# Peptides against a protein of PDB entry 6GMG: the designs that were tried, part 159

Target 1, 331 residues: chain A of PDB entry 6GMG
Amino acid sequence: DSDDRVTPPAEPLDRMPDPYRPSYGRAETVVNNYIRKWQQVYSHRDGRKQQMTEEQREWLSYGCVGVTWVNSGQYPTNRLAFASFDEDRFKNELKNGRPRSGETRAEFEGRVAKESFDEEKGFQRAREVASVMNRALENAHDESAYLDNLKKELANGNDALRNEDARSPFYSALRNTPSFKERNGGNHDPSRMKAVIYSKHFWSGQDRSSSADKRKYGDPDAFRPAPGTGLVDMSRDRNIPRSPTSPGEGFVNFDYGWFGAQTEADADKTVWTHGNHYHAPNGSLGAMHVYESKFRNWSEGYSDFDRGAYVITFIPKSWNTAPDKVKQGWP

## One batch from the design tools (peptide; made by RFdiffusion4, then SolubleMPNN)

Design b2_p11_8_s2 (from b2_p11_8, 6 letters changed)
Fold by OpenDDE base, seed 5:
Structure b2_p11_8_s2 (fold): chain B 331 residues (1-331), chain A 11 residues (1-11)
Amino acid sequence: as target 1 above (331 residues)
Amino acid sequence: DDSLLQKPVYE
């Protein structure tokens, strides 16, 4: 219940985090300690360390989405999302495979669809596109120049994104970023912005007018990437969780992981920052914990979700919320 | 708005 959510208190700017370290690829700490780390490592604006504001602490308290919110500067809109789906694998498994013992046809199809998504390839596609965008941003001092550069880059790479409509989220993403227009942000200068990435795990069977089977076991046709571009239409994602398959069963609505702009080429070595739930220190859920997970830990996901998307947004280069290198824990 | 809050994933 949202009524139990509490905003974490302010932490002194110079307070160091309590030490913590990764175990089996994941580091964990309480939200208050993450705020301390954030202030030491990620808070810098124009090279100056900042205390996390009350507003930022309020955003953070929302859970995993709060981690992405505080680091990106806005609540995730998820408009520019990418994934990878193996259509041949899907068709082949449906044709030649069969339900497991006790598995319904709908459950089988949902599982096969889930397994036909490749998280690593989806992530790689997002990184590829982010790289193209960053090149387009680098020497552009107005939006027109950015768009021209972007089109040229796409043409040079023979990328299918070059065929997207001008009204597509792909081309409108920068202008729709609040921090781009802020005086202390981009100040309408694309060269002051950089592309960043976060990931969302969610449930495909969200259509309340669809069959109960799709809501319980997934919609095999929902939230697939477009061929060539890898773009996922996220317009029908309403943060609706998986429907219970048995009495007392409940599922989580979503999971968000923050990647930012790490330069590590090996996907397996990248670090994803996320939260376990909203902050409720006086409630049954308890205090929020923040996780720093390797890609393997993040991409594994949960049975609550059958879709993963990798989303591109933008932040000012003056922010240090998306550094080239992210380290797990604190010594 | 509960729809904007993360329910527990990691317990």
Scores: peptide ipSAE 0.120, ipTM 0.827, DockQ to the pose 0.404
Fold by OpenDDE base, seed 2:
Structure b2_p11_8_s2 (fold): chain B 331 residues (1-331), chain A 11 residues (1-11)
Amino acid sequence: as target 1 above (331 residues)
Amino acid sequence: DDSLLQKPVYE
């Protein structure tokens, strides 16, 4: 199947996208047309429009993860992830609820756990943290200054993240960002970087040592955010899809959505960019399509996934892959 | 590595 993946061809730098518009909160276009849009809107480095490189086109061809990859500059590591889980709701529903007709206990518990996550609150937490980080970055010209600023910000807000150790993904995320160290990127200057957000949908039941039921219906205890911080331990996410419940059934391994650094305060008005599958124009899957979805469209997810995480990473401010405003479609 | 590729999203 991987052999069917094709790198989209280069698009002329000045080629305008074919028009497309959102319908029911989602705009859709073929990957080649997205490349055209990307070159016109998101490609700018230090204000200069750039042609998407062969490497970037190759990244993009991987599907939804490719969209995040090309815009963030690196394959997602998912180390600094946030979510929101309503523990009280979960406990209450387990205690007072019961399986639906034909629903197994495991299926019931998995469903209840899934429903106990709040995508909007998870997203808001990530935005909150990203804002704190951006303030810490603003006038910091070395990592030490950034970390000091960050600690001060956290102390002022009495944020539980202040208790994370220095090796935590929270504190190490910047220095572990390749573009931070690049001469044409951050050049080791935090003030040249900004925090950005993407989201990942994935399956909780990935532990092969666990019961088959958990793999089929979800692991209610897996990938919950830590209280106070909202941090999700993503170390056990291995891109393993949901196990089939019937012969012939298959599930998608993951879904990534790119948010960037939009300033729209209303979550429902934010735009998330993602893809449907890897680019296989000559294969059974067909050409890759790119979606620009409103938050509601994105956060709805699919039955393939029972977890959503909102991840913070960094890009150089000189990149325009995370503008303040993102518009659906063209023009 | 197939694990890095997104399989089709069923809409």
Scores: peptide ipSAE 0.123, ipTM 0.784, DockQ to the pose 0.413
Fold by OpenDDE base, seed 4:
Structure b2_p11_8_s2 (fold): chain B 331 residues (1-331), chain A 11 residues (1-11)
Amino acid sequence: as target 1 above (331 residues)
Amino acid sequence: DDSLLQKPVYE
């Protein structure tokens, strides 16, 4: 019940966080304590620490998506998404593999499709593209210059993204970013912006016109990346959860993880920030908790999801919500 | 709109 959602109260600007709780490679804390950390570490605009606003606290209260929301400055649109899918592995496993004991054909195909995605390669593709975008941004003072730089960079790397339409999410992402147009943000100056990354886990079987088996066990053909570019068409993602396979079973609609712009080259050492559910301290769900997980913990996901996408968006360089180095937990 | 809210994830 969405009516149980509560906006966390304001935290004093100078209040220091309590220690996070370590748990199997993750660092965990209650949402109010994350607000304290956020104010000390990530809140800075033009180098000045700021209290999380009521609006930002309201965004945060939505759960894992709220973490991405407050740090990116907008609700995720997920338009510029990347993944990696091993088509050969998929075909070979379907041909040579067999269902497990008690596994239906549909369940087998769904599982094989899920296992044919490579989360690490998908993440690396997004990082590669973000790097190209950042190079294109650094000396561009209008959108035209940015786009020209971007095309040149892609041409130099012989990247298939150079063939995307001008109206594609790839080329339109910057102009469609609210903070780019804000006076205290990008102020229409690309060189004041930087590319950032977040990830979404979701269910492939969301088409209500498809078979019940696809809704229960996954749609093997859904949300695959385009060859060459790695782009995923996210237009059919409607935040619909997996269908129950047994009476009383329920699944989560999505999970979001915030990466930002960390420079750590080893994917396994990168930190992903996410929440467990919307904040309902007076309801059955309880208070929202925030997790800072290593990539292995994040990418493992849950049985609720069979797809992972890595999404690029933009924030002003003056924001400190995406620092080069993220420290897990507190202190 | 419940579609905007994260439903509970296992800890």
Scores: peptide ipSAE 0.102, ipTM 0.820, DockQ to the pose 0.382
Fold by OpenDDE base, seed 3:
Order: structure tokens, then sequence, then C-alpha cells
Structure b2_p11_8_s2 (fold): chain B 331 residues (1-331), chain A 11 residues (1-11)
């Protein structure tokens, strides 16, 4: 229930952020201070700083998803998602492993499935695909040219994505991006756009027609990446949280982390920006906090989630919400 | 405090 959500007030464009504070290996600050940083670092349109608009502040106030929302320019659709799953490990552990003491069979299978995902490889796959897309965008001045370039790039790399049909989220993602069609955005010119990445943590056991055990402990077969492509069918993700396993237990529906287009080759050194909850300064949750985490901190996730997907979307190159280098915290 | 993660959706 977000009835007590409040839009953070405007911050003067020239106001510098207060120092972030360390928190569990992360840099943490209150949402108002993040707005200050955002205006100084990420707000630039065509090289000019911009005050975060009321609309953008409203988006941000939604919590972790708000961070991705304000930086990507649209509410996440999560259609172009990637992950990495070790099928051999999964099969082997199911065959040769055993439930821990007190662990049910369903809990064991859910845990084994969760542990069979490789977050780092999933992230790297997304980066690889984003790189291919960026090459395809670079000199393409219409969508047809972009698609042709993309197919050529995929063919050269013998990438299984070349076999996706034209209706696939992979090929339709650009045309379905609002900022691509905006006059002051892409203006229907692919070369004015770039691929960016964010991540979503969520629960696999969302099928209400499945067993209660799957809803409690995870669905081992759900949200696996397709072999070869790494694409995850996100159509069944309806933001349903994990079911409680004990009285009084509750879980969060999702978590979003913004990566953008950092060029840091070492995954462990990449910075992920995310929020803790929607902004409710006068409510029980309190003010929203924003975290800038290293990949290790982000990818660990929480027990609330057993899936992590890395999603590609697009923003105009004129935006600075996805710079090559991201500095953790302030200063 | 990362324990109070409540994240309402827009859609």
Amino acid sequence: as target 1 above (331 residues)
Amino acid sequence: DDSLLQKPVYE
C-alpha cells in the first residue's frame, strides 16, 4: 500500500550533495540527497544540467523501481531480460544432493535451482548483447538499418539471437521505447540511442495454479533462460512476492538495480544504484534511501527473491543517466 | 535499513 507515498521536494540545481555514508559495503543516502547528486552528475541533457522535474521526482519516490524509472525514462517493462543457468549443476545436485536437516524436498529443489543461476554470467551476457546492439545502433539512421546491422552482427558472432523472430522483444525493444520516438530524444534515429542495463530481483513461485510449496520455496522450472540466447521469458512475472513459510513472515515483491552503461570491465567494480522502499517520510516506512552498491552487494539479493534478471533497454545518448564511469557515493 | 523493502508498482 503506497497511500502514504510522498513526492520529494525540488532541490536547487546548484546544491551540492552531502556526503554519502557507508552502509554494508555500500554508499547510502536519503532520497533528497540523491536528487542533489543526480542533478549534478546524471541530469545533463545535451550537456546541460537539469533540475529533476516534479514528474521525475514522483517516479523516483516509488523506491527501487523509481531509481530505474527516473534514469531510464520509463517504467520498467522487463521484456528483454537475460540470465545464466547451469543446467548440469542443477541436474547433478538434484540427483546426488540431499535436503539439509529440516529442509523439505520442495525447499531443497527451490534452493538448488536458485543456486544454479550465475548472476555474474547473466550480467556478462547482458553486457555482451548490449555491446552488439550499440554497434548496430552506431551508424543506423532508421529502424530498418538498425535491424539489418543487428542481424549481421549476430551472424558474425554466430549468436543464437539471430534466430529470434521479428516480433521478439529482442528486435522490438527499440521501437517500443518511448524516448526513441520523441523529437528531443531519438527522433526515430537509432544512432541517437544507446543500450543500457538494469537488473530485477523477483520470486519464481508466482504461479497461483501451482502448488503452495512452489510459492513458498520457489518454482525450479520457472524463469530459466533459453539455451543459447540467455533470454528469459518474463511474461509470467506479475510482481507477486514469495509466500510466507511461517506466521507473520512477509516478503517484498521485487528489487531493481540501475547499472546503465558503465564501461568497467571488472564486474566486481561496477556500481548498482537502488532504493529501499517508496518515499514515505510521514509513514511507518520513513524516508526513502538510495544505495550505490558494488556488484557483489547487489547480486547477493535477499531471501525474498530467487531470480535475478539483467534487462536491456534504451535511452537517448543526449542523456547522462548512464555515463561510462559511475563513482560510488559522494564526494 | 534494508529490511523494510516495500516497493509498490506503477503498473
Scores: peptide ipSAE 0.069, ipTM 0.728, DockQ to the pose 0.191

Design b2_p11_8_s3 (from b2_p11_8, 7 letters changed)
Fold by OpenDDE base, seed 3:
Structure b2_p11_8_s3 (fold): chain B 331 residues (1-331), chain A 11 residues (1-11)
Amino acid sequence: as target 1 above (331 residues)
Amino acid sequence: DDSLLQRPVYE
């Protein structure tokens, strides 16, 4: 249970990581060894290597969400999320397709909806928006300048995001980022910040007022991106896992993957960092493991989830938790 | 396969 979570011990600043292990096309290591890598590669503040603090180690111990937490500087709020959904494919398959042998109608509809999402296009949309935001940040020294730049960029690209309300997560995301307001962070200077990306896998059937079938097999209408913008309303995501379809079955409530700000143009070559569970070295779950997966491994997901969102947040440029290039594993 | 995660902590 949650009571057996343990904060990993501190690692010496100069301790080099042990080699990662290959695992199903990804690189794998125990959490303590990831801390060693993190200190060598990602810990730099203003160009200076830092030991992972006790607070950061505690965040990390939460599992996959902890990886995103320690690298983004805050617990994920998931407010600025993007996805891609093929409405035509969905409608066509519902109309012309049929349930497989033994598949219920609800299961069929849930599956068709899941398959109508395009993870790669969702990721591409997030990268596109992050790029626009970064351009808007570059020469902006106050929030007003940032917002003006952003609107201009969107207008130039004829992007539907230009029509979003001023209170939209799209426009409020920067001001709501704690590190933006910190003296040693952005210090309220947008040009000191950069957009970064992480991904969340979760279950669509979270509405307790809906049918049991939707909770078991997915809600085909839930968490779809808005046309034109690609924005997903995440307000109804309460980290509720898929409902069991058989006795004894259980599902994980979410999975998080950290991408950061990699510049690799080929999506398939990008690296996603995530964890398997919270750190419980003395419990039944055991020690937390960290995985560095290629996009194909990450985007595949698990049967626990039928939605994937790509979320934009911000970190100070002085942090090195989101470098241009990420090397998979060690060395 | 990913296992159980700690419950979310809100700031």
Scores: peptide ipSAE 0.196, ipTM 0.763, DockQ to the pose 0.134
Fold by OpenDDE base, seed 2:
Structure b2_p11_8_s3 (fold): chain B 331 residues (1-331), chain A 11 residues (1-11)
Amino acid sequence: as target 1 above (331 residues)
Amino acid sequence: DDSLLQRPVYE
């Protein structure tokens, strides 16, 4: 299937985007046009507009994950992920609820689990943590200073993350960020970096050792956030899609949405950038399209997925891939 | 690696 993937051609640096098309409350455009917008709006390094490189175009061609890839500078590792799960709601619905007509017990449990996640609260948690991290980064000129600041911030807020192991993704995320170590990136200076957020939708029932029902209808116990911290163990996410429930049925493996570092306080007004599939202009899938969606549109997800995580990573402040304000569409 | 590619969104 990857054989028909094509790297989008280069776009002239001064080429302005064509207008985006509205689609179900989203702004939509073909990938080539997104490249044009990206070059005009997001490409800036140290204030200088840049042409998207061949490598970046190659990354982008991977689809939704490519959008996050090109803007974050690395393929998503998803190690520092947050979510919100209403345990009480889950237990109550399991106890007092009943399967719908024609719904199996496994399907019922999977659905109830899915519905017990709160995307908005998960997003807010990630934003909260990112804010703490950014404060810790601000005046830290080495990793030790960053970590000390981070611990102090967490202590001040009585945040359960303060109890995380030093080797946890929470504390190791910065040092494991390639752009942090790059000379023209962070150059090992935390104060040159900022926390950014992206989201991943995926399927819970990925364990091949589990029942077929869990693979078809979801694993109610999988990928839940830890109490207090909101951290999700993503180690078992292997990009395995939902199992078909009927012959010929197929599901998408994942969906990524790029948020960056928008400062809009109202979650509903935040913009999420994502793609529909990998770029195959000469194949059956066709050209990749890029969507800029409001949070409501993004968080709705698809039946392909029963989990959503909000992930924190880091980019250099010199990059403009995560501006304070994101305008939906073009112009 | 096909696992790294996004499959078409189901709509």
Scores: peptide ipSAE 0.250, ipTM 0.841, DockQ to the pose 0.432
Fold by OpenDDE base, seed 1:
Structure b2_p11_8_s3 (fold): chain B 331 residues (1-331), chain A 11 residues (1-11)
Amino acid sequence: as target 1 above (331 residues)
Amino acid sequence: DDSLLQRPVYE
């Protein structure tokens, strides 16, 4: 089925985008037109506009994950992920609530778990941590200085992340970022890097050794954030979709949304960029479309997913893929 | 690798 994937053709560097189309509160366009916008708005390296390379266009053709891929510079590893889960709400609803009419116990528990996650609080936690990291980066010219700054910032805020192991994804994320080590990227200088955020929607019931009910209706205990830190262990996420509950039913494997480093304080006004599927212009799926959604549209998700995580990674400050302000659509 | 590609999302 992936045989239909096609790399979008190159767009002239100076070609302006066509207007985006409104779609259910989002701004929507075909992938080639997004490439045009990307070249005009996000492509700048050291202040110079760049044509999207063949490699970048190939990454983009993978769908929503391609949007995050081209803007972050690497395929998402999802190692530094945050979420917010209301344990008290979950326990209370399980104890005092009951399944809806026609809802099985497994469906009820899965739904209650899903509803116990707070997307906005998860996003805010990621933004908080990214802000701390950026302060630690800004005057650090080697990794040791960065780590020292980071620990000091966390101590000042009495943040539980200060207790993480030195080899944890939290402290090792920068050194494991390819663009940090590139000569034209960070060049091993933390002050040349900045923290950015993307989000992943996925299915909790991915354990093939668990019950069929968990695979069909969700695993209420899976992919919960650690108390205090908000960190989610993503090691068991293998991009496995929800299991069908009826013959012929199929679900999407994941959804990625790119936020970057927007400074808009109101979460509801932030813009998230994502795609609908891999690019198959000559296949049954058709051309890939790119969406720019407000947070309420992004965080709503789909029934295909019962988990949302907000992930921090790093890009060089010389890149313009994560500007302070993102304008929805075109012009 | 199909696991790396996004399956179709329908609005």
Scores: peptide ipSAE 0.252, ipTM 0.841, DockQ to the pose 0.373
Fold by OpenDDE base, seed 5:
Structure b2_p11_8_s3 (fold): chain B 331 residues (1-331), chain A 11 residues (1-11)
Amino acid sequence: as target 1 above (331 residues)
Amino acid sequence: DDSLLQRPVYE
């Protein structure tokens, strides 16, 4: 019930966070304590700490998506999404594999499709593209210069993204970023912006006009990356959860994880920040908790989801919401 | 809008 959502109260700027607690390989804390950490570590604008505004606290209260919202500066649009899918593995398993005992054909196909996605390769693709974009941004002082640089970089790498048209989310992503146009943000200067990454877990079987089996067990053909580019068409993602397979069963609509712009080369050592649910301290759900997970814990996901995408967006370099290094927990 | 809120993960 969205009516139970409450905006967390303001925290004094000088209030230090309490220690995080371990939770199955993750670092966990209550949302108010995350606000304290955020103000100490991530709030800096032009090197100055900032108190999280009421608006930002309201965004954060939405749950995992709120974490990405606060750190990216906008509600996720998911327009520039990447994934990796092993088509050969999928075809071979369907041909040579068999449903497990008690597993329906639809359940088998959905499971095989889910298992044919590679989260690590999807993440790597997003990082690769983000790096290309960052190089294109570095010396560009207007959008035209950025686009020219981007095309040159793609040509040099013989990247299939060079074949995308001008209307593609790939080329329009920067101009469609509100913080790029803000005076205290990018101020229309690409060199003041940097590419950042977040991840979304969601359900493939969202088409309400499709079969019940697809809604329950997944749509094997939905939300696959385009060959060569790795781009995922997210236009049909409407935050619809998996349909129940048994009475009383309910599934989550989505999960968002914030990565930012960490430079750690080992994917397994990267830190992903996410939440458990919207903040409802006076409701049945209780207070929102924030988790800082290593990639293994994040990428494992839940049975609620059979798709993972890695999304690129942009933030001003003057923001410290996406530092090169992220420390898990506190202290 | 409930569609914009994260619901509890099923475990």
Scores: peptide ipSAE 0.246, ipTM 0.840, DockQ to the pose 0.451

